Peptides against a protein of PDB entry 6RGO. Designs and how they scored, part 168

Target 1, 392 residues: chain A of PDB entry 6RGO
Amino acid sequence: MALKLLGFNQDATCFSVISSNKGVTIYNCDPFGKCFELEKSTSNDEELDFLVEMLFSTSLIAVVDKTIGASKRKKLKIVNTKRKATICELTFPHEIMDVIMNRKIICVVLKSDQIFVYDISCMKLLRTIDVRGEKLKSTSKFRNSEAVGDIGVRVSLSTDNNSILCYSSYSKSDKENAPLNDIVVFDALKCIQINVLPAVHQSNIVCIACSPDGMLMATASEKGTIIRVFKTIDTENDEPILVNEFRRGSRPSRISEMKFNHDNTLLACVGESDTIHIFALPVTTTEADANEDDTLQQSSHSLSSSINGLQYISKGLANRFGKIIVSKIPTQSQQRHVAYIKIPENAKYRIGFPKDTTNTIHICGEDGNYLVYSIPRNEVGPCTLVKSNTFD

## One batch from the design tools (peptide; made by RFdiffusion4, then SolubleMPNN)

Design b2_p13_3_s3 (from b2_p13_3, 6 letters changed)
Fold by OpenDDE base, seed 3:
Structure b2_p13_3_s3 (fold): chain B 392 residues (1-392), chain A 13 residues (1-13)
Amino acid sequence: as target 1 above (392 residues)
Amino acid sequence: SEALEILRKLLEE
């Protein structure tokens, strides 16, 4: 049977899949088993396509049926899984490309490069963000989505109540083919733009992750060779906004997903490669817990000093607030993974971090494997398989 | 509406 992975929920307690024979199935991770099934709307052997976002372990899901006709692709359903009932339905002017949520906010990304921000408690529209801005309204040429691959606006939302939204935006270059290489940081609750990071990559951004607390974000371009980690908010202490630069590999490969763990100590990435990579982040020690984690501090201090040294040498790009953003770190200062998982070639995988175990990662594959790995702390090496289950 | 009360209860879980 063909499986298509939709992903993990925010705390990796559940994951969702499309089965060509059943429709959408949601699995619980522990105890492992089916917790919800959405039946097919049609008896036809059509390739099923859905967006499904789950709110943590709750009975609330957002669903978009993309299988049939342009009209269904514009409809968002909020569903109670326990009652198998639609709570409400929203219709959009354009096809829905992505849906993200937390306990406060739903964001809906359209094919028009618009982001609709809703208060989840009442489904009231708070903001429409037009990522193309006023200059591109005149060119009614929708990018003919046929020829240039699936390059649209990318979004990530913090899983906390602060509801920090990070999204890719077009560079201010007057070129018709401006890349999606800027990042905007947005407070989705207050509807305020917090920050703008110009030209964080040379090519289009294809993957974004926000940390659970919204304090960090990670970005990858179409090349997928370099991952950059940024602070979302400018600190008063003139600290560099670029805090890490990681090298996934030397060969170009698309990154499909990135995730932070719940304490911001790890960043994982997955994509078209045979390898899930896990990177260590500098622990921002508040003065109290200074005693045990000496080994991670040495790597962070060396990178911070090298980034600061580069800020003095590079004609960095000033952000909208006059701060210099280092557009490139030298290849010698680019960190490698601290841990990895080998996955089957040509199998798509998704990743999630559970809340209670910061050194554990959940993964699931279109091969029907759900796997739990332990991440090594004191050595660079492979993760250890702790638990395995299969699904159909 | 009853629908919004159901939505509120699901957000409190």
Scores: peptide ipSAE 0.362, ipTM 0.919, DockQ to the pose 0.742
Fold by OpenDDE base, seed 1:
Structure b2_p13_3_s3 (fold): chain B 392 residues (1-392), chain A 13 residues (1-13)
Amino acid sequence: as target 1 above (392 residues)
Amino acid sequence: SEALEILRKLLEE
């Protein structure tokens, strides 16, 4: 059967798949098994496409039927999985490209490069962000929608109640073909822009991850060779703070998903390559808990000695146009993965970090494998397979 | 509405 992965929920307790024969299935990770199924509404041999966003382990999902011809690609359904019932439906002027949520906010991304921000508790519209409209004040030409179907606004939302929204925006270049290489940081609750990170990559941003607390973001371009991690809110001399620059590889390869673990110590990435990469982040010692765990500091010092030199104050090189360009970190200072997982070539995988175990990662493949790996703490190397299950 | 009350209860889970 052809499987299509929809991904893990926020705490990696469940994952969603599309089965060509059954429709949408949600699996529970532990104990492993089917917990919900949404049957195919049509007997047609049409390739099924859905968006399904689950709110943690709750009975709440957001569903969009994106199947070609289904005429439902503009409808968001909020569904109670226990009752198998639609709670409410919203209809948008354009096709829905993405949906993200936490306990406070739903964000809906449209093909028009608009982001609709809703209060989830009442489904009230808080804000419409027009990512094109901020540019259109200068240049009247709509990008003809014939731009290769995979370049659009990317979004990520913090899983906490702070509801920090990171989205890709068009560079302020007067060029008709300005890339989606700026990041905007937005408080989705207050509906205020917090920060703007200009030109974080040379090409369009295709993947964004926000940390669970909203304090960090990771970005990758179409090249997928470099991952950059920034502070979301904090600035230094009104300039963006680059915390890390990771090298995934030397060859271009698309990154489809990135995730932080729940304590912001790890960043994982997956995509079109045969390898899931896991990177270590410097532990931001919040001053408060410095007292008790003196014993763990000694082992962290060996990894930290290579990290401490990388307070790259990215003095933004003002280009000839006064634009701050994120300074290229020298290739020698680009960190590599600390751990990896080999996956089958051409298999699409999704990743999730469980909340209770910061050194484990959940992965699932369109090959029908659900796998749990242990991440090595003190060595650079492969992850160890702990549990495996199969699904159809 | 009853639907929004159901939604609120699911957000408290």
Scores: peptide ipSAE 0.371, ipTM 0.922, DockQ to the pose 0.750
Fold by OpenDDE base, seed 2:
Structure b2_p13_3_s3 (fold): chain B 392 residues (1-392), chain A 13 residues (1-13)
Amino acid sequence: as target 1 above (392 residues)
Amino acid sequence: SEALEILRKLLEE
């Protein structure tokens, strides 16, 4: 049977799958088992497609039926899983491409490159962000390129209550085909733009991850060879702060998902390659003011030694067009993974970090495997399999 | 509405 993965919830306590015969199934991770099922509304042999976003371990899900021929691709349903009841339904002018949420905000991404921001508590529209509207109205050529695949606005939302929204935007280039290579940082609660990171990659951004606290973001382009990590809010001399540059590989491969762990010490990535990569982030020691007394020797076992090579090349090469091009960290200073997981080449995987165990990663595959791995702390190497379950 | 009260209760869980 063809399984399609929808992904993990924010704390990796649940994951969602589409089964061709059953519809949407939500699994609990611990104890492992089915916790919810949404039956297929149509008897047709049509390939099922859904968006399902779950709010942590709550009974609240957002559902979009994206099945071809279904007149439902513009409808968002908010469902109570415990009551098996629709709470509300919203209809949009265009097809829904993505849905993200936290305890405060729902963001709905449309095929029109619009982001609708809602207060989740009352489903009131707070803002419509038109990512194209900053581009001069003149090139209203809808890319009727049904053939130019999944290049659209990408979004990520902090899982905390600060509700930091990161989204890809079109570069202010005079070229008709400006890439989606700018990042906008937006306060979704106050409905204000906080920051703009121009030209963070040379090509379109296809993956974004926000940290749980909203202080960091990771970005990857369609090449998927380099991952960049930035501060979201903080700037240095009105320039974006590049914290890390990671090398996933030398060969182009699309990254489908990235996630930070809950303490911002790890970044994982998955995609079309046979390998999940896990990168270590340098712990920014906040110099807590050394007020005197209590010698709680928190033995921060310093993974300090190998990270010394990050010269902050803050030298923005102002290219001739006044655009801050994020200076490429020299290829020698690009950090590699600290850990990895091998996965089947033909199986799509999704990743999640549990809240309580910062050195554990949850993964699930379209091959029907749910796997829990331990991440090594003191060595560069493979992750260790801790638990395995199967689903259908 | 009753629906919004149900939604608020689910956000407090």
Scores: peptide ipSAE 0.367, ipTM 0.922, DockQ to the pose 0.776
Fold by OpenDDE base, seed 5:
Structure b2_p13_3_s3 (fold): chain B 392 residues (1-392), chain A 13 residues (1-13)
Amino acid sequence: as target 1 above (392 residues)
Amino acid sequence: SEALEILRKLLEE
């Protein structure tokens, strides 16, 4: 049957799928098996479409039924999976495009380019962010939301309690067709804007990943050839800090998902290509832990590939036309993947990093494969398959 | 409400 992947939870302990005949199914990763099923609310042969956001391994899920009519697409259900009961239901003025959560916050993204931020503990609205209203009043041409298919506000939320929200925003350019190529970093708990990263790509941002701790953010544009990693909070001379620039490939290919591992040492990406790419991030040694004298002479031959992080102080050539062009890092200095996984052509895959095994990646495909891979530490190469399961 | 008490218990799991 045609499966539609919804994705992994925050710690890759579960993943969710849509089965055309059954509705939503949640699988546990270890031990592998079905842990929840949400039956189809209607007997109609309509193509099933859902949003499902999980809260780790808890019995809490957020569900949006996109299958039937404009009214259900505006409705968020908070469900207890153990009781198979709706806890609460929220109705929005516009179609729900995305839902993200952690232990503190739920963010609901609407087709109107609005982000509704809720305190999860009481479902109280903390903030409505209007990404269109933040656009300079001069560009009042509502892009008719019909013609711009997959281009909307993208969001990512830190999985920790700091609740750092990263979202795409419209550039301040006087152009009628300003791209969604700015990033706003927002403290979702305090409801304050922390940072703005202007023009991080030349085209619309289509994928964002926040690190679990909210300290890093990865971005990809419609081209999907370059991934940029920034610090979220820290700035250098009031400018955004570019930590890494990764080259996924030479050919344009859409990136559908990116994720950091739990220690911020790896970034994975998946999309329309036959390859999941895994990139190494520089370990920021915080100087603080150097004082514990623990004498374990483990002769880890650290392959100190001194990737001298040439801090390319990108002297932003403020070209006279007010475009903060993030200086093109020379194509030769763009880092490649350290590891990869080959996936079937045209198979849609999702990725997840388990918390306790930072060198392991979970993947699942619409081909019905759930796969666990080990990531090589000491060499650039393919990941090793450790475990495989099938689902229907 | 009973619903909010259920929600709080699920956030402690």
Scores: peptide ipSAE 0.363, ipTM 0.921, DockQ to the pose 0.762

Design b2_p13_3_s4 (from b2_p13_3, 4 letters changed)
Fold by OpenDDE base, seed 1:
Structure b2_p13_3_s4 (fold): chain B 392 residues (1-392), chain A 13 residues (1-13)
Amino acid sequence: as target 1 above (392 residues)
Amino acid sequence: DEKIKELQELLAE
């Protein structure tokens, strides 16, 4: 059977898949098993496509039927999985491209490059963000939708209640073909723009991850060779703070997903390559907890010897046009992965970090494998397989 | 009202 992965929930307690014959299935990770199924409503041999976002381990899911030819691609359903019933339904003017949520906010991304921000508790619209509209004041030409269907606005939302929304925006270049290479940081609760990071990559941003607390974001371009990690809120001299620059590889390869673990110590990435990469982040000691844990300093020193070369090149070189160019960290200071997982070639995988085990990663593949790996702490190397299950 | 109540119940899970 052809499987299509929808991904893990926020705490990696469940994952969602599309089965061509069954429709949408949600699996529980531990104990492993089916917890919900949404049957295929159509007998047609059409390739099923869905968006399914689950709110943690709750019975609340958002569902969009994206199946080609379906009149439902503009329709968001909020479903109670225990009742197998639609609570509410919203219809949008354009096709839904993405849906993200936490306990406060649901964001809906449209093919029009609009982001609709809702209070999830009442489904009240808080804000419509028009990512094109900031440009359209100058250039009337809609990019003909014939541009490769895979370049659109990317979003990520913090899983906490702060509800920090990071989204890709078009650079302020007067060129008709300006890339989606700016990042906007937005408080989704207050509906306020917090920060703008200009030109974080040279090409379109295709993947964004926000940290669970909303304090960090990771970005990758179409090239997928470099991952950049920034502070979301904090600035230095009105300039964006680049915390890390990671090298995934030397060859271009699309990154489909990135995730932080729950304590912001690890960043994982997956995509079209045969390798899931896991990177270590420097522990940002907030000044408050500096007192007690003198004992953990010794083990951090061995990893810190490679980190001490992080000169904060906070000085964005303002180009002659007053545009902040994120200074390329010298290739020698680009950090590599600390851990990796080999996956089958051409198998699409999704990743999740469980909340209770910071050194564990959950992965699932369109090959029907659900795998739990232990991440090495003190060595650079492969992750160790701890648990495996299969699904259909 | 009932729909909002059901949403609030699920958000509290």
Scores: peptide ipSAE 0.651, ipTM 0.970, DockQ to the pose 0.751
Fold by OpenDDE base, seed 4:
Structure b2_p13_3_s4 (fold): chain B 392 residues (1-392), chain A 13 residues (1-13)
Amino acid sequence: as target 1 above (392 residues)
Amino acid sequence: DEKIKELQELLAE
């Protein structure tokens, strides 16, 4: 049977799949088993296509049926899985491309490059973000978006209540063909733009991950060779802070998903390659724990190191042609993975980090495997398989 | 609204 993976929920306690015969099935990870099934509405042998976003371990799911007709592709259903009932239905002017949520916010991404931000508690529209409208203000030309079927606005939302939304936007370059290579950081609760990271890649951004706390963001382009990690909110001299630059590989390969673990110490990526890569992040010691009153009286030795005055060399009048200062993101030493998982070639996998075990990763494949791996802490190497289950 | 009440109940799970 053809399986299509929809992915894990925010805390990797559940994952969703499309089965060609059954429709949507949600599996619980521990104990492993079916927790919900949404039957297909039609007997037709049409390829099933759904969006399903689950809110943690709750009975709340958002569902979009993309299988049957142009009208259903524009409908978001909020479903109570326990009652098997639709609570509410929203209809959009365009096809729904993505749905993401946390306990405060639901974001709906349309094929029109619009993001609808809702308060989930009442389904009130808080904001419509028009990524094309922002582009049109800068570039005056509508791209006929017909030809580039697989490149749209990408989004990621923090899983916490701060509800930091990161989305890809069009570069302000006067080029008719401006890529989706800017990132906007948006407070989804306050409906305020916090930050803009210009030209974070040379090509369109195809994958974004926000950290659970919304303080970090990972980005990958169509090339998928380099992953960049930025601070979302903090800036240095109004410039974006690059925290890490990771090399996934030397060969181009699309990254389909990235995830941070719950303590921001690990970043995993999966895609079209035979390898899930796991990268270590520097532990940002939040200075909060420095309140231990360790009264150690260490003496005041006054080392007066003379900082010699390096002279201002007057760099001359280079001509006023608008060099888009692609701010040379300081080439931090490209780090490799610290851990990896080998997966079958051509099997699509999804990844999730469980909340309770920061060194554990959940993965599921269109091959029908649900796998739990332990991530090595002190060595670079393969992850160890801890649990395995199969699904259909 | 009963729908809003049901949403709030599910968000508290």
Scores: peptide ipSAE 0.660, ipTM 0.971, DockQ to the pose 0.746
Fold by OpenDDE base, seed 3:
Structure b2_p13_3_s4 (fold): chain B 392 residues (1-392), chain A 13 residues (1-13)
Amino acid sequence: as target 1 above (392 residues)
Amino acid sequence: DEKIKELQELLAE
């Protein structure tokens, strides 16, 4: 049967798939098994297309049926999985492209490059962000949006209650063809823009990940060769906003998903390549926790030797207009993966980090494999397979 | 009201 992966929930306790014959199925990871099924509403041999976002291990899901006609593609359903009932339905002016949520906020991304931000507790609209309208206030003409169906606004939301929303925005370039290569950092609770990172890549951003705490964000362009990690907030200290630059590979390959682990020590990426890459992040010791237990000091020493290379981020020339020139990290300081997983060629995979085990990664494939890997701590190498299950 | 109550119950899970 043709499977289409929808992905893991925020804590990797569940994953969602579309089966051509059954509709949407949600699997529990441990114990492994089906926990919810949404049956196909139509007997037609039409290719099923859904957006499904699950709120952690809760009975709350957001569902968009993209299979049948332009009207359903504009409808968001909030569903109680225990009751198998729609709690509410929202209708949007344009097709829904993405839905992301945490315990406070739900964000709906439209094909119009609009982001609708809701208080999830009452489904009250807090803000409409018009990414195109922001572009128009910069002298750039409207692109006729018809031609490139795959380049839209990308979003990521912190899984914590701080609800930091990172989204791709159009650069203020006078070029008719301004890329989606700026990042806006937005406090979704306060409805304020916190930061703007200009021109983080040369081409459109196609993948964004926010850390669980919203303190870090990762970006990848259409090239998918370089991943950049940024602080979301300007620290008063002269610390660079660009904290890491990772090399996934030399060959261009689309990155479909990136995720941080729960303690911000690892970043994983997956896409069209035969390899899931896992990168180590420097532990940003926020000086605030210096007062509690001495016991955690022993494990941090081994990774410290590689961090000393970061001091030579040359203060890139602040050009006259305060543009944060993303100082090109010298190509020599581009970190490689610390771990990897080989996956079948042409198999689409999704990734998730479980909360309880920072050195474990969950993956699932359109080949019907659910796999749990252990990430090596002390050496650069392959991940070890710990558990495998199959699904249909 | 009932809808908001149901949402709040699910958000507490």
Scores: peptide ipSAE 0.653, ipTM 0.970, DockQ to the pose 0.744
Fold by OpenDDE base, seed 2:
Structure b2_p13_3_s4 (fold): chain B 392 residues (1-392), chain A 13 residues (1-13)
Amino acid sequence: as target 1 above (392 residues)
Amino acid sequence: DEKIKELQELLAE
């Protein structure tokens, strides 16, 4: 049977799949088993396509049926999984491309490069973000090239109540083909733009991850060779703070998903490659806890030794055109993965970090495998398989 | 509105 992965929820307690025969199934991770099933509305042999976003382990899901007819692709259903009932339905002017949520807001991304921000508690529209802006509406012939269908606005949302929304935006270039290589950081509750990170990659951004607390953001371009991590809110001399630059590989390969763990110590990435990569983030010791004298010599043998080479070369080469080129970390200071998981080359995988175990990663594949791995702390190497389950 | 009440109940889970 063809399985299509929808992904994990925010805390990796559940994951969603499309089965060609059954429709949408949600699995609980622990104890492992089916917790919800949404049956096919039609007996047709049509390839099923859905968006499903789950709110943590709650009975609230957002569902978009992308399978049948252009009208359903514009409809968002909020569903109570316990009642198997639609609470409300919203209709949009364009096809829904993505849906993200937390306990405060739901964001709906349209094929028109619009982001609709709602208060989830009442489904009131707070903001419509037009990423193209007014000037680009007139000249954007819908590139009806089916091949361009995969380059659109990317979004990520903090899982906390601060509701930091990061999205890709078009660079301010007079060229008709401006890349989606800027990032906007937006307070989704207050509806205020907090920050703009210009030209974070040379090509379109295809993957974004926000940290759970909204303080960090990871970005990857179409090349998928380099991942950059920035502070979202904080700036230094009105310039974006680049915290890390990671090398996934030397060969181009698309990254489909990235996630931070719950304590911002790890970043995982998955995509078209045979390898899930896990990177370590430097723990920023905030100097604030210097005053409590308690001599607990927890010998945290900090893997501190090799990180010495990140000289913040804040050489702001203000090139004559006022574009802040994010200073490229020298290729020699690009960090590699600290851990990895090998996956089948032809199987799409999704990743999730559980809340309670910062050194554990959940993965699921279109091959019908749900796998839990332990991440090594003190060595660079493969993750260890802890448990496995199968699903259909 | 009964729908808003149901949303608030689910958000409290």
Scores: peptide ipSAE 0.651, ipTM 0.970, DockQ to the pose 0.757

